# Ledger of designs, part 275: peptides against a protein of PDB entry 3NZW

Target 1, 212 residues: chain A of PDB entry 3NZW
Amino acid sequence: TTTLAFRFQGGIIVAVDSRATAGNWVASQTVKKVIEINPFLLGTMAGGAADCQFWETWLGSQCRLHELREKERISVAAASKILSNLVYQYKGAGLSMGTMICGYTRKEGPTIYYVDSDGTRLKGDIFCVGSGQTFAYGVLDSNYKWDLSVEDALYLGKRSILAAAHRDAYSGGSVNLYHVTEDGWIYHGNHDVGELFWKVKEEEGSFNNVIG
Target 2, 222 residues: chain B of PDB entry 3NZW
Amino acid sequence: QFNPYGDNGGTILGIAGEDFAVLAGDTRNITDYSINSRYEPKVFDCGDNIVMSANGFAADGDALVKRFKNSVKWYHFDHNDKKLSINSAARNIQHLLYGKRFFPYYVHTIIAGLDEDGKGAVYSFDPVGSYEREQCRAGGAAASLIMPFLDNQVNFKNQYEPGTNGKVKKPLKYLSVEEVIKLVRDSFTSATERHIQVGDGLEILIVTKDGVRKEFYELKRD

## One batch from the design tools (peptide; made by RFdiffusion4, then SolubleMPNN)

Design b2_p29_3_s2 (from b2_p29_3, 14 letters changed)
Fold by OpenDDE base, seed 1:
Structure b2_p29_3_s2 (fold): chain B 212 residues (1-212), chain C 222 residues (1-222), chain A 29 residues (1-29)
Amino acid sequence: as target 1 above (212 residues)
Amino acid sequence: as target 2 above (222 residues)
Amino acid sequence: SLPKTYWELYEETRKRNQAIIKEQSERLK
């Protein structure tokens, strides 16, 4: 798995691969590793698919309850704290989760929290999470700047996942791409890694380790 | 060593068409190297045009199916006999599976039916409730033998249009019910040849807007 | 040998379940 999220002048970019494995078996190439919690919040998934899918869906319900009770949208900080508190209750029980909660509120602006099943909760500007995270960081860190255009930021997210998919056996399938703004998230499509690889190689002259 | 789980073998397969879906399973039930039954159906009509199979440890599978059937019943009671949609069924089954997250049902679960638009739908579940809607899925003992075949024949993986030097993928298209049935039969016939836990009989449940029908075919008995 | 206690059986089951989850469940590594 490779998931990433980063803040920039235009909001938040979220990009993820879509491969799931069971041991050495590729269980799926089309897993949705982004959960649309609500129109304004995204959750990413790494670790146990069921753990992430179940509890992030549950989180969505909690966020909805908050909106109903408080008559306002939940903050990203509060949403991530709810999840963090939940996994803390199960600490040591064997949950496996590495998630990023991403959103844009008027109060907070563009916000990313990393939450994992070890009890870690971190606020930050850039996170890559999964077995392919180091490969993604290699590309992302080298090209990241706050002043990226939306177009360049989207491409950078996509390109970083592609790099990870190329090197990490546990990452692949396709890239799902999101842009988060104050008006909510925008889905920017599913990009097959096989097709994307050759396109990028041709356009950039990159991936010269592969003959084609 | 204490092992609360058995493995009764078998294989199941779901394929979604445009306006239909199929869920198939062999009828062999085995423990270790001994055949318990040559005809033990493991694919069930659960009502509301939903068919279900949970393959692996049969005791767990039967329990899960029973719980789901009961869930369907209660859904009708609580919602004035409203039809349970396939997507809602999938969510319900996730909760059933994840409810035993720390003592899982040792099964691979597949359901098939029609979505709210009348299109074929197949959902597959891991033992603890992760689920995904797919065009096809194999589960059970011979899943590793069948799934690559389905990738090639249903999703047309690694197939390209002639004359394009491998640059243009074969376009996706729905298969007819006849094509799907043939594919299912070929899959199970092949699996039976190479896996001792698959054989005896093949039962196929076909879901259309008109309801669920069943077909049965003989497999090798060796 | 004495039969296993309930707790011993529980712990063995827990360990087995963890192994099953790692091997049989979908992992997003």
Scores: peptide ipSAE 0.287, ipTM 0.818, DockQ to the pose 0.055; fails the geometry check
Fold by OpenDDE base, seed 3:
Structure b2_p29_3_s2 (fold): chain B 212 residues (1-212), chain C 222 residues (1-222), chain A 29 residues (1-29)
Amino acid sequence: as target 1 above (212 residues)
Amino acid sequence: as target 2 above (222 residues)
Amino acid sequence: SLPKTYWELYEETRKRNQAIIKEQSERLK
C-alpha cells in the first residue's frame, strides 16, 4: 500500500494505490483505500483492510452523530481524536491501522492528521503511509512546495504513487486521486498504473530503467 | 498444536452480469485426504434475492450463513418486511465477521444478487469482514487457479485486439448468462482436474429479477 | 503427554488467529 496526503496553497491532495494482498497473493487490484466520511472529510487506509474499513466507517457514524447533536460539522481534530481514542482502547489487541484523516473546516482550514493503531496521532502538512511510503516520499519531497498549482499538485500526488507502485510489490493497481478544498473533496479519477506508467515514461522521459 | 479450525476444501465462484448474478460452488466436503461428502451444498438462497456462500471451515461457514439468515429475518421484523438490499446485506455480513475479529470465521465469503438498479452484484469478504463489490471472485481451495482465469475471461486481462501489436486492449463487455454458465463450468472442470479438494458436483445459483434459479452439474468424482 | 493448559491453548489459538489475519485477510501494506 501507498497512501499520501499533503497540504498546499490550494488545499489538500490525497492519492492512494488500490492493491490489496493476502500474503504473497494479490487479493485485489481495485480496493478503495479512501473512505469518504462526509463531503468535507476523507480517511485513508493502510494496514488491515477490515480494521480500517470497519473503524473508519464507524468514525463516519460518530461524525454524523456529532453533526446531529452539535448542528455543525465535526472538526478534523475532533474526528481524528475520536479515532485515535478508539484505537488506543484496543492497543495491544492487534489492530493494524495507518490512517490519515483529511478535511476542511472553516475554523481549521485544510487539515491532515495521521492516526495509527500504535496510538500515534500527528498533525502535519505531508504524510506518506504504507509499505511504499519511502518511494512516494522520494518523489514527493523532491518536488513539493507550498505554492504548487492545483494541476501540479494533483500530478505530483499521482506521480508519487506511481513511483511507489513501480518499486513496491505491495502497491499497484490504480491511483485514486482527490483534491480537498473548502467546498469539499473532489474525486479526480482512477488511473490505471499500467497505462499511467507508459504515459509518464513517454512524456517525462523517466523510468529509463525499464526498456520498452 | 491446538487448532480450532478445520479445512473442508471446496471452491466457490461469483460472477456478476449486466442484469443477473451467479454464485457457484462445488459440493465436495473433505477433511485432509478423506471425502466427507460428495454432495454437501455450500451455496444458499438466503431470501430477498440474495445468495451466499462462506467457504473454508464448514462449521464456521454454516454458522455464518445461519446468522445471516437470522439477520434477514430480524430485518424483516424490524422494517415491516422491507427487502434487504445487497449493499445492506454486505454491511451486515461485515459486522458478523468483524464481531469475531479476534477469533475469526475461517472462511472466504461471497454473496451475489442484484443492486438497487437491477444490475448484477457480487460482494466478497475476507475472514474479518473487509469487503468489496466486484465483477467476479473465486474463493476457496482452487481460488488461486481460477482467479487468473477469470481475470482473463471476464475482465479480458492481457487480451489485445488482433493486429495491433498489443497496443489496443480487448474492449470490456458484459457476458450473457449462457456465457457465464459456460465459464463457470469450465472453471470448475479445470479446477477439479488440478485440485483434490474440488469435485463431485457443481451447484450454480443464478439470480435475476425473477428470482433465484438453481442448476446442477456433475464433476469428476476422483 | 500432559494435557495442555488453558494458557497454552489460548496462546496457540492467538497465534493461529494472527496467522489467519496475516495470510488470509486482506492487507493494505
Scores: peptide ipSAE 0.309, ipTM 0.831, DockQ to the pose 0.057; fails the geometry check
Fold by OpenDDE base, seed 4:
Structure b2_p29_3_s2 (fold): chain B 212 residues (1-212), chain C 222 residues (1-222), chain A 29 residues (1-29)
Amino acid sequence: as target 1 above (212 residues)
Amino acid sequence: as target 2 above (222 residues)
Amino acid sequence: SLPKTYWELYEETRKRNQAIIKEQSERLK
């Protein structure tokens, strides 16, 4: 798995691969590793598929309950804290989760929290999570700037996942791409890694380790 | 050593069509190298036009299916006989599986039916309840043998339009029920040749808007 | 091979379940 999220002048970019594995078996190439909690809040999934899917869906319900009771959207801080508190209760039980809670509220602005099953909760501007995270960081960190255009930021997110998919055996399938703004998240499509690879190679002249 | 789990072998396969879905399973039940039964159905009509199979440890599979059937019953009681949708069924099964997160059902679960738009739907689950809607899925002993074949024949993976030098993929299209049945039969026939835990009989449940139909075919009995 | 206590059985089951989850459950690594 490779998931990433980063803040920039235009909001938040979220990009994830879609491969799931069971041991050396590729279980799926089409897993949705982003949960759309609400129109302004996303969660990413890495680790145990069931753990992430179950508890992030549960988180969505908790966020909705908050909205119903408080008549306002839940903050990214509060949403991430709910999840963090939950996994902390299960600490030592064997949950496996590496998540990013990404969203926009008027109060907070664009915000990213990293939450994992070890009890870590971090607010930050850039996170890559999963077995391919180091590969993604290599591309992302090398090209990241706060002042990226939306177009360049989207491409950078997509390109970083592609790099990870190329080098990490546990990452692949497709890239799902999101842009989070003050008006909510915008889905920017599913990009097959196979097609994307050749396109990028041709356009950039990159990936010269592979002969076409 | 204490082992609460067994392995009864077998293989299951789901394929969604445009306005139908199929869920198939062999009828062999085995323990180690001993055939317990040559005809033990493992694909079930659960009502509300939903078919289900949980393949692996048969005791766990049967328990899970029974719990789901019970869930369907209670859903009707609680919701004025409302039909349980396939997506809601999938969510329910996730909760059943994840409810035993720390003592999992040792099964690979697949359900098939029609979505609310009347389109064929197949959902697959891991032992602890992660699930995904897919066009096709194989589970069980010979899943590793069958799934690549399905990728090629259902999803047209690695198929390209002639004369395009591999640049244009074969377009996706729905398969007819006859084509799907043929693929299922070919899959199980092939699997039976290479896996000792697959064989004897093939039962296919076909879900359409008109209900569930069952078909049976003989497989190799070795 | 004395009969195992409930605790021993529990621990064995836990370890086995962990292995099952690791190898048989889908992972988003």
Scores: peptide ipSAE 0.281, ipTM 0.822, DockQ to the pose 0.056; fails the geometry check
Fold by OpenDDE base, seed 2:
Structure b2_p29_3_s2 (fold): chain B 212 residues (1-212), chain C 222 residues (1-222), chain A 29 residues (1-29)
Amino acid sequence: as target 1 above (212 residues)
Amino acid sequence: as target 2 above (222 residues)
Amino acid sequence: SLPKTYWELYEETRKRNQAIIKEQSERLK
């Protein structure tokens, strides 16, 4: 798995691969590793598939309850804290989760929290999470700047996942791409890694370790 | 080490068409090298045009299917006999599975039906409740043998447009009911030849807007 | 074609309840 999210002048980019594995077996190439909690809030999934899917879906329900009770959208901080508190309750039980809670509220602005089943909760501007995270960081960190255009930021997210898919056996399939703005998240499509690879190789002259 | 789980073998297969879906399973039930039954159906009509199979440890599978059927009844009771949608069914099954997260049902679960737009739908679950909607999925003993074949024939993986040097994938298209049934039969026939836990009979449930139809085919018995 | 907005996708997500994590024994993401 490779998931990433980063803040920039235009909001948040979220990009994830779509491969699921069971040991050495590729279980699926089309897994949705982003959960759309509400129009302004996304969760990413790495680790145990069931743990992430179940509890992030549950988180969505908790966020909706908050809105109903408080008559206000839940903050990204509060949403991530709910999840963090949940995993704390299961500490030692064997949950496997590496998630990013990404969203926009008027009070917070664009915000990213990393939450994992080890009890870590971190606020930050850039996170790559999963077995391919190092490969993604290699591309992302080398090209990141706050003042990226939306177009360049989207491409950078996509390109970083592609790099991970190329080198990490546990990542691949496709890239799902999101842009989170003050008006909510926008889905920027599913990009097949194979097709994307050849396109990028041709346009950039990269990946010269592979003969076309 | 003590193992509370058995393995009753078998294989199941779901394929979604444009306006239909199929869920198929062999009828062999086995323990180790002993055939318990040559006709033990494992694909069930659960009502509301939803078919379900949970393959692996048969006791767990049966329990899960029964619980889901009960859930369907309760849903009708609570919602004035409203039809349970396939996506809601998937969520329900997830809760059933994850409720036993720390002592899981030892099964691979697949359901099939029509989505709210009348399109074929197949959902597949791991033992603890992660699920995905897919065009096709094989589960059970021969899944590793069948799934690559399905990838090729249904999803057209590793098929490319001529003259593109293998760089442009073949476009996806829907298969007819007849094509899907043939594909299922061929898959199970091949699986039976290579895997001792698959054989005897093949039951296919076909879901359309008109309801659930069942077909049965004999497989090799050795 | 333009990407789908949060409104469109939110409605689709609500409709399909598509928190989807796939099929095999102890799948990892």
Scores: peptide ipSAE 0.036, ipTM 0.722, DockQ to the pose 0.025; fails the geometry check

Design b2_p29_3_s3 (from b2_p29_3, 18 letters changed)
Fold by OpenDDE base, seed 4:
Structure b2_p29_3_s3 (fold): chain B 212 residues (1-212), chain C 222 residues (1-222), chain A 29 residues (1-29)
Amino acid sequence: as target 1 above (212 residues)
Amino acid sequence: as target 2 above (222 residues)
Amino acid sequence: SLPPTYFELYEETQAFNKKVIAEQSKRLK
């Protein structure tokens, strides 16, 4: 798995692969590793698929309950804290989760929290999570600037996942791409790695280790 | 070393069509190298036009299916005989599986039916309740033999239009029920040849708007 | 060999459960 999220002048970019494995077996190439909690809030998934799907869906329910009770959308800080508190209660039980809670509220603006099953909760501007995270960081860190255009930022997110998909055997399938703004998240499509690889190679003149 | 699980072998396969879905399973039940039964059905009609199979440890599979059937019953009681949708069924099964997250059901679960738009639907589950809607899925002992075949023949993976030098993929299209049945039969006959835990009989449940029908075919009895 | 204690059975069961999750569940590595 490779997931990433970063803040820039235009909001938040979220990009993830879609491969799931069971040992050496490719279990799926089409897993949705982004949960759309509400129109302004996203959760990413890494680790155990069931753990992430179950608890992030549960988180969605808690966020909706908050909205109903408080008549206001939950903050990104509070949503991430709910999840963090939950996984902390299961500390030592064997949950496996590496998640990013990304969203926008009027109070906070664009916000990213990293939450994992070890009990870590971090606020930050850039995170890559999964077995391919180091490959993604290599591309992302080398090209990241706060002042990226939306187009360049989207491409950078997509390109970073592609790099990880190329080098990490546990990452691949497709790239799912999101842009989070003050108006909510926008889905920017599913990009098959097979097609995307050749396109990028041709356009950039990159990936010269592969002969076409 | 004590093993809390058994393994009864077998293989199951689901394929979704445009307005139908198929869930198939062999009828062999085995422990180690001993055939317990040559005809033990493992694909079940659960009502509301939903068919289900949980393949692996048969005791766990049977328990899970019984719990789901009971869930359907209570859903009707609580919601004025409302039909349980396939997506809601999938969510319910996730909770059944994840409820035993720390002592999982040792099964690969597949359900098939029609979605609310009347389109064929197949959902697959891991032992702890991760689930995904897919066009096709193989589960069980010979899943590793069948799934690549399905990738090629249902999803047309690695197939390209002739003369395009691999630049144009074969377009996706729905398969007819006849085509799906052929693929299922070919899958199981092939799997039977290469896997000792697959054989004896093939039971296919076909879900359409008109209900569930069953077909049976003999497999090799070696 | 002496029959296993309930505690031993529990530990072995937990070990197998972990193995099942590691090998049979979908992992988003």
Scores: peptide ipSAE 0.358, ipTM 0.810, DockQ to the pose 0.056; fails the geometry check
Fold by OpenDDE base, seed 1:
Structure b2_p29_3_s3 (fold): chain B 212 residues (1-212), chain C 222 residues (1-222), chain A 29 residues (1-29)
Amino acid sequence: as target 1 above (212 residues)
Amino acid sequence: as target 2 above (222 residues)
Amino acid sequence: SLPPTYFELYEETQAFNKKVIAEQSKRLK
């Protein structure tokens, strides 16, 4: 798995691959590793698919309950804290989760929290999570700047996942891409790695280790 | 060494068409090298045009299916006989599976039916309740033998239009019920040849807007 | 040898459960 999220002048970019494995078996190439909690809040998934899918869906329910009770959307900080508290209660039970909670509120602006099953909760501007994270960081860190255009930021997110998909055996399938703004998240499509790779190679003159 | 799980073998396969879905399973039940039964159905009509199979440890599979059937019953009681949608069924089954997250059902679960738009739907589950809607899925002992075949024949993976030098993929299209049945039969026939835990009989449940029908075919009995 | 205690069976069950999760569940590594 490779997931990433980063803040920039235009909001938040979220990009993820879509491969799931069971040992050496490719279980799926089409997994949705982004949960749309509400129109302004996203969760990413890494680790155990069931753990992430179940508890992030549960988180969505908790966020909805907050909205109903408080008559306002939950903050990204509070949403991530709910999840963090939950996984901490299960500490030692064997949950496997590496998630980023990304969203927008008027109070916080665009915000990213990293939450994992070890109990870590971090606020930050850039995170890559999963077995392919180091590959993604290699591309992302080399090209990141706050002043990226939306177009360039979207491409950078997509390109970083592609690099990870190329090098990490546990990453692949397709790239799902999101842009989060003050108006909510916007889905920017599913990009098959097989097609994307050759397109990028041709356009950039990159991936010269592969002879096509 | 104590093993809390058994393995009763078998294989199941789901394929979604445009306006139908199929869920098929062999009827062999085995323990180690001993055939317990040559006809033990493992694909079930659960009502509301939903068919279900949970393949692996039969005791767990049967328990899960029974719980789901009860869930359907109570859903009707609580919601004025409202039909349970396939997507809601999938969510319910996730909760059944994840409810035993720390002592999982040792099964690969597949359900098939029609979505709310009348299109064929197949959902597959891992032992702890991760689920995905897919066009096709194989589960069980011979899943590793069949799934690559389905990738090629249902989703047309690695197939390209002639004369395009591999630049244009074969377009996705729905298969007819006849084509799907043929693929299912070929899959199980082939699997039976290479896997000792698959054989004896093939039962196919076909879901359409008109309901569920069953077909049975003999497999090799060796 | 003596049959396993309930506690021993429980521990072995937990070990197998972990194995099932590791080998049979979908992982997003």
Scores: peptide ipSAE 0.345, ipTM 0.804, DockQ to the pose 0.056; fails the geometry check
Fold by OpenDDE base, seed 5:
Structure b2_p29_3_s3 (fold): chain B 212 residues (1-212), chain C 222 residues (1-222), chain A 29 residues (1-29)
Amino acid sequence: as target 1 above (212 residues)
Amino acid sequence: as target 2 above (222 residues)
Amino acid sequence: SLPPTYFELYEETQAFNKKVIAEQSKRLK
């Protein structure tokens, strides 16, 4: 798995691969590793697919309950804290989760929290999560600037996942791409890694370690 | 080492068509090298045009299917006989599976039916309840033998339009029910040849808007 | 040899359950 999220002048970019494995077996190439909690809030998934899918869906329910009770959208801080508190209660039970809670509220602006099953909760501007995270960081950190255009930021997110998919055997399938703004998240499509690789190679003249 | 689970072998396969879905399973039940039964159905009509199979440890599979059938029953009681949608069924099954997250059902679960738009739907589950809607899925003992075949023949993976120098993929299209049944039969026939835990009989449940139809075919009995 | 205690069975069961999850469940590594 490779998931990433970063803040920039235009909001938040979220990009994830779609591969799931069971040992050496590719279980799926089409897993949705982003949960759309509400129009302004996203969650990413890494670790156990069931753990992430179950508890992030549960989180969505909690966020909806908050909205109903408080008549206001839940903050990214509060949403991430709910999840963090939950997984912390299960500490030692064997849950496996690495998640980013990404969203926009008027109070917070664009916000990213990293939450994992070890009980870690971190706010930050840039996170890559999963077995391919170091590969993604290599590309992302080398090209990241706060002042990126939306177009360049989207490409950078996509390109970083592609790099990880290329080098990490546990990452691949496709890239799902999101842009989070004040008006909510926007889905920017599913990009098959096979097709994307050759396109990028041709356009950039990159990936010269692979002969076409 | 103590093993709390058994393994009864077998294989199941789901394929979604445009306006139908198929869920098939062999009828062999085995423990180690001993065939317990040559005809033990493992694909079930659960009502509301939903078919289900949970393949692996048969005791767990049967328990899960029974629980789901009961869930359907109670859903009708609580919601004025409303038909349970396939997506709602999938969510319910997730909760059944994840409810035993720390002592999982040792099964690979597949359900098939029609979505609310009348399109064929197949959902697959891991032992702890992660689920995904897919066009096709193989589960059980010979899943590793069948799934690559389905990738090629249902999803047309690694197939390209002739004369395009491999630049244009074969377009995705729905298969007819006849084509799907042929693929299912070929899949199980081939799996039976290469896996000792698969054989004896093949039961296919076909879900359409008109209901569930069952077909049975003999497999090798070796 | 004496049969295993309930505690031993419990521990072995838990270990096996972890193995099942690790090997049979979908992982998003």
Scores: peptide ipSAE 0.360, ipTM 0.806, DockQ to the pose 0.056; fails the geometry check
Fold by OpenDDE base, seed 3:
Structure b2_p29_3_s3 (fold): chain B 212 residues (1-212), chain C 222 residues (1-222), chain A 29 residues (1-29)
Amino acid sequence: as target 1 above (212 residues)
Amino acid sequence: as target 2 above (222 residues)
Amino acid sequence: SLPPTYFELYEETQAFNKKVIAEQSKRLK
C-alpha cells in the first residue's frame, strides 16, 4: 500500500494505490483505500483492510451523529481524535491501521491528521503511509513546495504513487486521486498504473530502467 | 498441535452479468485427503434474491450462513418485510464477520444478487469482514487457479485487438448468461483436474429479476 | 501424550487466529 496526503496553497491532495495482498497473493487490484466520510472529510486506509474499513466506516457514523447532535460538521481534529481514542482502547489487541484523516472546516482550514493503531496521532502538512511510503516520499519531497498549482499538485500526488507502485510489490493497481478544498473534496479519477506508467514514461522521459 | 480450524476444501465462484449474477460451488467436502461427502451443497438461496457461500471451514461457513439467514428474517420483522438490498446485505455480513475479529470465521465469503438498479452484483469478503463489490471472484482451494482465468476471460486482462501490436486493449463488455455458465463450467472442470479438494459436483445458482434458478453438473469423482 | 490444557488450547487458538489474519485477510500494506 501507498497512501499520501499533503497540504499546499490550493488545499489538500490525497492519492492512494488500490492493491490488496494476502501474503504473496494479490487479493485485489481495485480496493478503495479512501473512505468519503462526508463531502468535506476523507479517511485513508493502510494496514488490515477489515480493520480500516470497519472502523473508518464506524468513524463516519460517529461524524454523522456529531453533525446531528451539534448541528455542525465535526472538526478534523475531533474526528481524528475519536478514531485515535478508539484504536487506543484496542491497543495490544492486534488492530493494524495507518490512517490519514483529511478535511476542511471553516475554523481549521485544510487539515491532515495521521492516526495509527499504535496510538499515534499527528497533525502535519505531508504524510506518506504504507509499505511504499519511502518511494512516495522520494518523489514527493523532491518536488513539493507550498506554492504548487492545483494541476501540478495533483500530478505530483499521482506521480508519487506511481513511483511507489513501480518499486513496491505491495502497491499497484490504480491511483485514486482527490483534491480537498473549502468547497469539499473532488474526485480526480482512477488511473490504472499499467496505462499511467507508459504515459508518464513517454511524457517525462523517466523510468529509464525500463525499456519500452 | 491443536488447530481450532478445519479445512473442508471446495471452491466457489461468483460472476456478475448485466442483469444477472451467478454464484457457483463444487459439492465436495473433504478433511485432509478423505472425502466426507460428494454432495454437500455450499451455495445457498438466502431469500430476497441473495445467494451466499462461505467456503473454507464448513462449520464456520454453515454458522455464518445461518446467522445471515436469521438476520434476513429479523430485517423483515423489523422493517415491515422490506427487501434487503445486496449492498445492505454486504454491510450486515461485514458486521457478522468482524464481530468475530479476534476468533475469525475461517471462510472466504461471496454473495451474489442484483443491485437496486437491477444490475448483477458480486460481493466478496475476507475472513474478518473486508468486502468489495467485483465483477468476478473465486474463493476457496482452487481460487489461485481460477482467478487468473477470470481476469483473462471476464475482465479481458492481457487481451488486445488483433493487428494493433498490443496498442489497443480488448474492450470490456458484459457476458451473456450462457457465456458465464460456460466459463463457470470450464473453470471448475479445470480446477477439478489440478486440485484434489475440488470435484464431484457443481451447483450453480443464477439470480435474475425473476428469482433464483439452480443448475447442477457432474464433475470428476476422483 | 497428555491432552492439552484449556490454557494451551487458548494460546494455540490465539496463534492460529493471528495466522488467519496474517495469511487470509486482505492487507493494505
Scores: peptide ipSAE 0.358, ipTM 0.815, DockQ to the pose 0.057; fails the geometry check

